# Peptides against a protein of PDB entry 4GMN: the designs that were tried, part 228

Target 1, 375 residues: chain A of PDB entry 4GMN
Amino acid sequence: RYANITLLALVTLASIGTDFQETLVKGNQGSRESPISAADEEWNGFDDADGDAMDVDQKSSSGEDQEEDYEEIDVKEDDEDDDDDSITSEMQADMERVVGADGTDDGDLEDLPTLRELIQTAVPQLIRLSNLPIDSDESLTIQSHALSALNNISWTISCLEFANGENANIHNAWYPTAKKIWRKTILPILEADSADLKLATQVTSLAWAVARVLHGETPTDGNPHRKFISLYHSSKQQAGGNSNSIEEPEDPFQGLGVKCIGVVGSLAHDPAPIEVNREVGVFLVTLLRQSNNVPPAEIVEALNQLFDIYGDEELACDKEVFWKDGFLKHLEEFLPKMRTLTKGIDKRTQPELRTRADEALLNLGRFVQYKKKHA

## One batch from the design tools (peptide; made by RFdiffusion4, then SolubleMPNN)

Design b2_p23_8_s1 (from b2_p23_8, 15 letters changed)
Fold by OpenDDE base, seed 3:
Structure b2_p23_8_s1 (fold): chain B 375 residues (1-375), chain A 23 residues (1-23)
Amino acid sequence: as target 1 above (375 residues)
Amino acid sequence: KEFHQEFIKQSLAYARTLKPYQP
């Protein structure tokens, strides 16, 4: 009885996290597409594809209005107003404020009461539930749902713009909570060294969402980047041996390998310790060198992370890692391999993977030219 | 600097076009 109420509350909190994300996306796009009920779905991130703004010349083809008189079939939609509008009017108003607000510098969320309650009341309870002793199938189920709720909330917040002091109030409120998720949920699970790939995938997804906000300010206690690199390698060894196909996610970007790359890439950003940056940078460049045995989605993610980490020449990692360890040569040598890889992706069967690979290839060319000019 | 800012701006512009992952 109490178990079922706790599980329902956790599923509801996971749904709330997804619904906030949908509201952010809809607010940015201005498109009122119907909410698809993602109540059972753990959000695994956005694919950071680099939209090259092709100037689509809007050639106004005046297509003739053929008034096809389609008969009104009076389908009595039984208005089962299962307005399970999981998005309360208050949640929607908070998200509209987040999209429209000139960020106040203080970590005060008095103007965002639902987001405040989510961060200050819900997340601390989810952290507690994710860190319970596992002594039953019920406690394992509670942990999984608490991780999914933390994941969806953390991903939603990671999609907010924090550059130039935008949303500074939300950033300042989230930052200590994100560090608490890292220290109280992520690190203990990573230290338990569980052979459970499902749990490893959930904690890695959550770790990526948290690291997308904390970047190089993510706590370095216990060398978490090395744990995720080890998890990456362990996941590859398990996939090769046991024909119990853990169903590779239909989306190539939702794979544990991509998530591990996203985490370690995010951890390596300034102001990360230069040794952390070096170990991650060497890992990512090594994936490119070994690209014949690496999924294309992991190559795309590894490239994007390398561009983000090393795109600023004023950072200490540019001189002390990128130039010192000769990364430019490896990126230049990878260009012809990336062209071959990208051309090998069928646009009809994998349109998204092909688009992101075309963009990553374009950016690799630009990045190599940029670094050669600034050598 | 210029490349990184343009790259981030493009990445962020595209992230806004992505639908939430629905399995």
Scores: peptide ipSAE 0.012, ipTM 0.449, DockQ to the pose 0.330
Fold by OpenDDE base, seed 2:
Structure b2_p23_8_s1 (fold): chain B 375 residues (1-375), chain A 23 residues (1-23)
Amino acid sequence: as target 1 above (375 residues)
Amino acid sequence: KEFHQEFIKQSLAYARTLKPYQP
């Protein structure tokens, strides 16, 4: 009885976390329905579907594309738009305020009552539930749902812009809570060293969402970057042995490998210790060197993380790691491999992966040219 | 400066494809 009420509350909190994201997206982008997967699904990241491809008017020459008349079989799928209009008027008003307000620095969420209750009331309970002793299938289920709810809330908050002091009130309210999630939920689960890949994927997704806000200010206790690098390697060893048991997610960007890269990349940002930055940077550059055996989505994520970590020449990691460890040479040598990799992705079967790979290739070329000018 | 702003602007535009929040 209490378990079922707790599970329903956890599913509802996970849903609310997703609905907040959708409301933020809809409020900022206008009425482009990006189909974020149903409110019941664990949000594993952003579907980059709304990449405004700069309309590069490539006048493609007149290839005689044979119009194969595919008869549109008018399958009336009754899209039962289960538009579960679960977006409360209060949630919508909170999101409209987040979009419109020059954030007051006071960490006060007086004007954001729903977000305040999520951060101050819900999240502390979710942390408690995620940190229960696992002694039954019921406690494991409660932990999983608590992690999903923490994931969706943490991802949604990580979508907000905090650069240049934007949304400082939300950042200041979230920051101590994010550190608490890290220390009380993420670290204990990582230290348990469970062979449960589902749990490892959930905790890694949550860790990425949290680390996208905390960056190099993420607690370094117990060297968590090494645990995620170890998890990355362990997941690859398991996949190689038992090709049938890891349902690789249908989305290439939802894979545990991508999530591990996202976490360690985020952890390596300034003001991370230079040794943490170096270990992560060497890991990421090593993936590029070994790219023949690395999934394309992991290469895309590793490139983006390298760009974000080493984009600023004023940071200590630029001189002490990027230049000192010769990363520019590895990136330059990787350019022709990235062109081959990107061209090998079928635009018809993997359009998102191809788009993100084309973008990462463009950015790699630009980044290499930038670093060569600042050498 | 300009390229760092454009790279941050492109990393932020890419992070904006990863961030539903476009200002």
Scores: peptide ipSAE 0.006, ipTM 0.431, DockQ to the pose 0.143
Fold by OpenDDE base, seed 1:
Structure b2_p23_8_s1 (fold): chain B 375 residues (1-375), chain A 23 residues (1-23)
Amino acid sequence: as target 1 above (375 residues)
Amino acid sequence: KEFHQEFIKQSLAYARTLKPYQP
């Protein structure tokens, strides 16, 4: 009884996070950034088991035909245009304010009451539920749903622009909470070294969403980038052997390999330690060298991460890693392979993958030309 | 026990603001 209500509440918080993400994607369609597809966890319906057949005795009483004159209550259909927007008017008003506001620097979410309550009230409780001792199938289910809710909220916030001090109020409110999610939820689960690939996928998705906001300011304690690189390699070894149908997500960008690349790429941004940046950069460039055996979506993500990490020549990682470790040569040698890979993707069966690969190919050509000019 | 009740109470307050998910 309490478990089912807790689960319903967690599912509801996950749905709120998805609805906010969809609203942001619709509002931000004016800006050309490809919608990061929400990880819609399909609702596995509760099979309600054995309801005992109560024998209700059919007592056959032949009651008389009283013709009660049903007065036709002329229910005026007031066409209340039930704006069937699944989004509450409060959620929509919060999202409209997020898209339009020169954010005040004070971290005050007075004008964003729903987002404030999600960050300040819901997230601290979700962190606590995700960090419970696992001693039963019920506690494992609660952890999974708490991770899904944290994932959806964190993804939604990670879709906001924070460049140049945009949304600074939301950033300042989220930043300490994001660090708390990392230290209290993500790190403990990664340290437990569970063979559960579902749990690993959930925590990696959450880690990516959190790291997309924290970047190189993500806590580096215990070298989490090495754990995600190890998880990437372990996931590839398992996929080759056990056809345990972890249904490869129909979306090639929702795969654990892509999520691992997204996390480690985000962790390698300035001001990350140069050795963290180097280990991640070498990992990403090594994927490009081995591209014949790497899914196209992982190549697209690895390229985007390399552009974002090494796009700025003023950063210490440009001189100390990109130029010193000879990354330009590897990117230039990969350019003809990327053209072949992109042309091999069927536009009819995989239109999104093809579009993102065509974009990554264009950006790779521009990036190589840029770096050659600044050599 | 008390923590689960407060979480349930808060999450049910949010659940009441959602239109019922039509499957």
Scores: peptide ipSAE 0.012, ipTM 0.449, DockQ to the pose 0.022
Fold by OpenDDE base, seed 5:
Structure b2_p23_8_s1 (fold): chain B 375 residues (1-375), chain A 23 residues (1-23)
Amino acid sequence: as target 1 above (375 residues)
Amino acid sequence: KEFHQEFIKQSLAYARTLKPYQP
């Protein structure tokens, strides 16, 4: 009886996290219906397809670059009006305010009462539930649902712009809570060294969402980047042995390998210790060198992470890692392989993977040219 | 709509009453 009420509360908190996300997606990106799976599903990432074309500020030269005609893939809006009446009027009003809010500098969420209650009231309880002693299938189920609710809330918040001081009130309220999720939920689960791939996938998804906000300010206690790199390698060894039993998620970007890359990439951003940045950068560049044995989605994610980490030449990691460890040569040597990989993806069977691979290929060309010009 | 807000408040209130599973 009590367990069923707890599970229902956790499912409701996970649904709230998803409903907030859907409202943010609709507010920021317009009507791009990525099928955000049903409110009961664990949200596994943002499709960053629209965002960071590297704004390489090409100030200068009037070169007649040939317009290669990129066929605009008209993704038909199938307006399935699933009137999921799940979105509360207070939640919608909070999300409309978040999308429209010029960030007030104070970590005061007076104007965002639902988000305030999620961060200040729900998350501390979810952290507690994720740390229950696992002594029964019931406690394992409670942990899984608490992780899903933390995941959905953390992903939703990670989709807010915090650059340049945008949403500073939300950032300031979330930041100490995100560090608490990391130290109290993520690290203890990673240290338990569980052979449970489902739990590993859940904690890695949550870790990515948290690290997308904390970046290089993510707590470095116990070298978490090495744990996620180890988890990446362990996941590949298991997949190679039992080709029949892990249904690879239908979405290639929801794989544990992609999530591990996303976490370690996010952890390597400034102000991460240069040694953490180096170990991650070497890992990512090594994936590109081994690309014949790496899923295309993991290559796309590894490229995006390399662009985000090393896009700014003013950062210490550019001089001390990118140039010092000769990463440009590896990116240049990978460019013809990326062209072959991208062309090998069937647009009819894997349209999203093809689009994201075409974008990553374009950005790789631009990034290599940028780095050659700034050498 | 109103049912969800009250259910969230009740669910959060209930989550506060959850004792850590002491064995």
Scores: peptide ipSAE 0.015, ipTM 0.465, DockQ to the pose 0.021; fails the geometry check

Design b2_p23_8_s2 (from b2_p23_8, 15 letters changed)
Fold by OpenDDE base, seed 3:
Structure b2_p23_8_s2 (fold): chain B 375 residues (1-375), chain A 23 residues (1-23)
Amino acid sequence: as target 1 above (375 residues)
Amino acid sequence: KAFHEEFVRQALAYARTLKPYTP
């Protein structure tokens, strides 16, 4: 009875995290991200469909106007008035304020009461529930639902722009809580070294969402990047043995391998220790070298992470890792393989994977050209 | 027990400030 009410409350908090994201995505009219399906789906990642094509300052060489006739795909606005009345007027008002608020530096969420209650009231309890002793199937179920709720909340917050001081109030409120999730939820589960792939997937998804905000400021205690690299390799060894039992997620970007790459990539950003950056960079470059045995989605994610980590030449990791360890050569040698890989993806059966692979291929060409000019 | 009850109370109090979860 109490378990069912706890589970319902956890499912409700997970749903609220998703609904809050959907409201964010709908408020940000720009991102044509596919509606994340209903309340039961653990939001397992942001499709970074916002290809921040690294604005490699392409000085406009005046190449000729080939008017490629972009067929205006008349996306019928099917006004499906999905009266999904799930979003409260208060949550919607909070979201309208998040989208519109020039972030005052005060970590005071006075103007965001729903988000404040999520961060200050719900999350500290979800952390406690995720860290309960597992002594029954009921406690395992509670942990799973607490992780799902933490995941959806953390992902939703990770979709907010924090660059240039945007949403600074939310960032300042979230940052200590994100570190607390990392230290009290993620690290203890990773240290328990469970062979449970479901739990590993949940904790890795949550770790990615948290690391997308904390980046290189994510606590390096106990070398978590090595644990996620180990988890990546362990997951591949298990998948290779029994082809029948791991329902690979229908979405190739929701795979544990992609999530492991996303976590370790995020952990390697400045101001991460150079040795952490090096170990992650070598891992990512090694995936590209082994691309014949790596899912295309993991290659796409590994490329995006490499671009984000090594895009800035002013960072210490550019000189001390990228150039010193000869990563440019590996990226250049990978270009023809990436072209072959991308062309091998059927645009009809895997349109998203093909689009993201085409973008990653384009960005790889640009990135290699950029780095060659700055050598 | 008391922790779960307090959690459920707070999560349900919060979930009541949010529109009813349509299952």
Scores: peptide ipSAE 0.026, ipTM 0.599, DockQ to the pose 0.022; fails the geometry check
Fold by OpenDDE base, seed 5:
Structure b2_p23_8_s2 (fold): chain B 375 residues (1-375), chain A 23 residues (1-23)
Amino acid sequence: as target 1 above (375 residues)
Amino acid sequence: KAFHEEFVRQALAYARTLKPYTP
């Protein structure tokens, strides 16, 4: 009885986190609808269909327009109007205010009462539930649902723009809570060394969502980047042995390998310690060198993370890691392999993976050209 | 028990503030 009511409350909070994201995606009319997994599904990532075209400061040199005719794939939006009445009027009104707010107002969430109650009242309870001793199947179920709710909330908040001081009120409210999720939920589960791949996938998804906001300010206690790199390698060893592979998620970007790459990439951003950045950068570049044995989605994610980490030449990691460790040579040597990999993806069976691979290939060409000009 | 009851009370109170979207 009490367990069922607790589970219902956890499922309701996970649904609220998803519905909050749906409202955000609808407000940001420019982001392609990732098929939002049903209200019971753990939201596993934002499709950054915002091709963050690296702001390669193309100072105008008048080189000839080779119009490469990129066929716009007209993705028909099948408007299945599933009237899921789950989106709450208060949550929608908070999201409409977030999307419409000039992010200039001070660190009070007085104007965002639903988001305030989510961060200040719900999340601290979810952290406590996720950190309970596991002594029964009931406590394991409660932990899984608490992780799902934390995941959906953390992902939704990670989709807000915080660059240049945008949404600073939300960032300031979330930041201490995100650090608390990391220290009280993520780290204890990672230290427990569980062979449960489902739990490892849930905690890694949550870790990615949290690290997308905290970046290099994520607590470095216990070298979390090495734990996620170890988890990446352990997941590959298990997949190779028993043909009872956990059904590879239908979405190639929902794999534990992709999530591990996303976490460690996010952890390596400035102001991360240069040694953490180096260990992650070497890991990512090593995936590209071993690309014949790496899923295409993990290559796409590893490229995007390398672009985000090393896109800014003013950062200490550019000189101390990128140039010093000779990453440009590895990226340039990978270009012809990436072209072959991308062309090998069937547009009919894996349209999203093909689109993301075409974008990553384009960005890789631009990045290599940029870095060669700034050498 | 008491912690779960308080959490459920808070989560259900929160879920009740959440009015269904009326278009």
Scores: peptide ipSAE 0.020, ipTM 0.555, DockQ to the pose 0.020
Fold by OpenDDE base, seed 4:
Structure b2_p23_8_s2 (fold): chain B 375 residues (1-375), chain A 23 residues (1-23)
Amino acid sequence: as target 1 above (375 residues)
Amino acid sequence: KAFHEEFVRQALAYARTLKPYTP
């Protein structure tokens, strides 16, 4: 009886996290893109469609217009006018304030009552539920649902722009809570060294969402990057042995390998310790060297993380890791392999993976050219 | 027990703030 009410409350909080995400995506893109996850599903990421391809000022001369006839795939918007009144007027008003804020509204979280209650009231309870002693299938179920709710909330918040002091009120409210999720939920689960791949996937998804906001300010206690690298390798060893269909997630970007890369990449950003950055950078570059045995989605994510970590020349990691460890050579040697990999992805069967691989290939070419000019 | 009852009370209180009070 009490379990069912707790589970319903957890599902409701996960749904609210998803509904916020859906409202945010609809508000930002102005297009009715389908919600990334159903209300009861764990949201595991978003497409960075706004991947501003590094604007390297190519004064490149007139190369030939190959008009590739992009057949407009008329995605029939099934106007299922499901009047899913699930998005409350308060949630919508909070998201409209977050999305519509041109960074000029020093709006206190007082003006975001729903988001405030999520961060200040709900998340601290979810953290407590994720820390319950696992002594029954019921406590494991409660932990899983608490992790899913934390995941959806954390991902939704990680979709907000915090660059240049945007959404600083939300960032300032979230930051101590995100650190608390890391220290009280993520680290204890990672330290328990559970053989449960489902739990490992959930905690890694949550860790990625949290690390996307905390970056290199993520607590380095106990070297969590090594735990995620170890988890990456362990997940590959398990997939190679049992031809038991671990249902490969239908989305190649929802794989535990991609999530591990996303976490460790995010952990390696400035101001991360140079040792952490080096270990992660070497891991990512090693994936590129071993690309013949690495899923394409993991290569795409590893490239994006390498661009984000080493895009800024002013950072200590550029000199002390990127140049010192000769990463440019590895990226340059990988460029022809990436072209082959990307061309090997069928646009009809894996359109998203192909698009993201084409973008990552373009960015790799630009990044290599950029770093060669600044050598 | 008490923790779950308080959490449920808070989550239900929160879920009640979200429902427009249809009078």
Scores: peptide ipSAE 0.024, ipTM 0.571, DockQ to the pose 0.019
Fold by OpenDDE base, seed 1:
Structure b2_p23_8_s2 (fold): chain B 375 residues (1-375), chain A 23 residues (1-23)
Amino acid sequence: as target 1 above (375 residues)
Amino acid sequence: KAFHEEFVRQALAYARTLKPYTP
């Protein structure tokens, strides 16, 4: 009885996260078309229906370097081991930590009361429900629905532009909450080393949505990029062995492999440590070198992540990783293979995969030409 | 039990504050 009411509330929150996205997308883009999947389906990414090939062309944004000295608020983890106090005090302290105690006006979602209530009221409860001890099929079901609700909310927020200080109020309100989702929900589930590929897929989808906002500022504790690379390899080994392969999702872009690539790609953005960037970059370039054994959707995602990570020549990772590790040579050598791969995709049976592969091939040609001019 | 009831109450209260965006 209580579980059914909790499940209904979780499904309702997942639906609300989706409905909020439709509202935000309609506010920014006057275009009608992308039906985000029904309230019961976990939203796992954008269908990039608008096939504008990412113009890697130099927008020389002469943005004046306002060095906003973001004082690194060293949140001292005061490990106060006070065991006994009621569920309500931890929830309130956990809310106060998510809202930020110091009344800097920049986090005030006064104009977005719905989004404020999602971030401040719903997300802390969803984090708690995702961390319940798994002692029954009922607790596992609650965790799955809590993860789906967190996923839909996090994906929705990750659709907003935050570059150049756009939506700064939403970013400032979401950023501490996104870090909390990472530390309290994503990391514990990844560390539990569960053989449940469904749970691994859900947590990886959520991790991608969170990492699409946090980028290189995603908490590096426990080397999460290596955990997702390990999960990628483990998922490939399991699919090859037991006939109880979880049915590969009908959508090639919803696969655990694509999601792992999306997470680690997002984690490798500036200001990620150069070592993290290098390990991810080498992983992605290695997928291209091994493309005969890699699904086409994972190749498309790996290319897009490589363009996003290494598109800016002013970043330390361009000199210290891209040029030092000879990535341009690998991309250039992959270009004829990508043309063959893309042409091998049937437009009638896999129209979306073919479109995204045609775009990634176009962008690869542009990117290789760009990097050759800047060599 | 009490936690689930409070969460459900908050989620349902929130779902009621969602005015359907009338364009």
Scores: peptide ipSAE 0.021, ipTM 0.571, DockQ to the pose 0.021

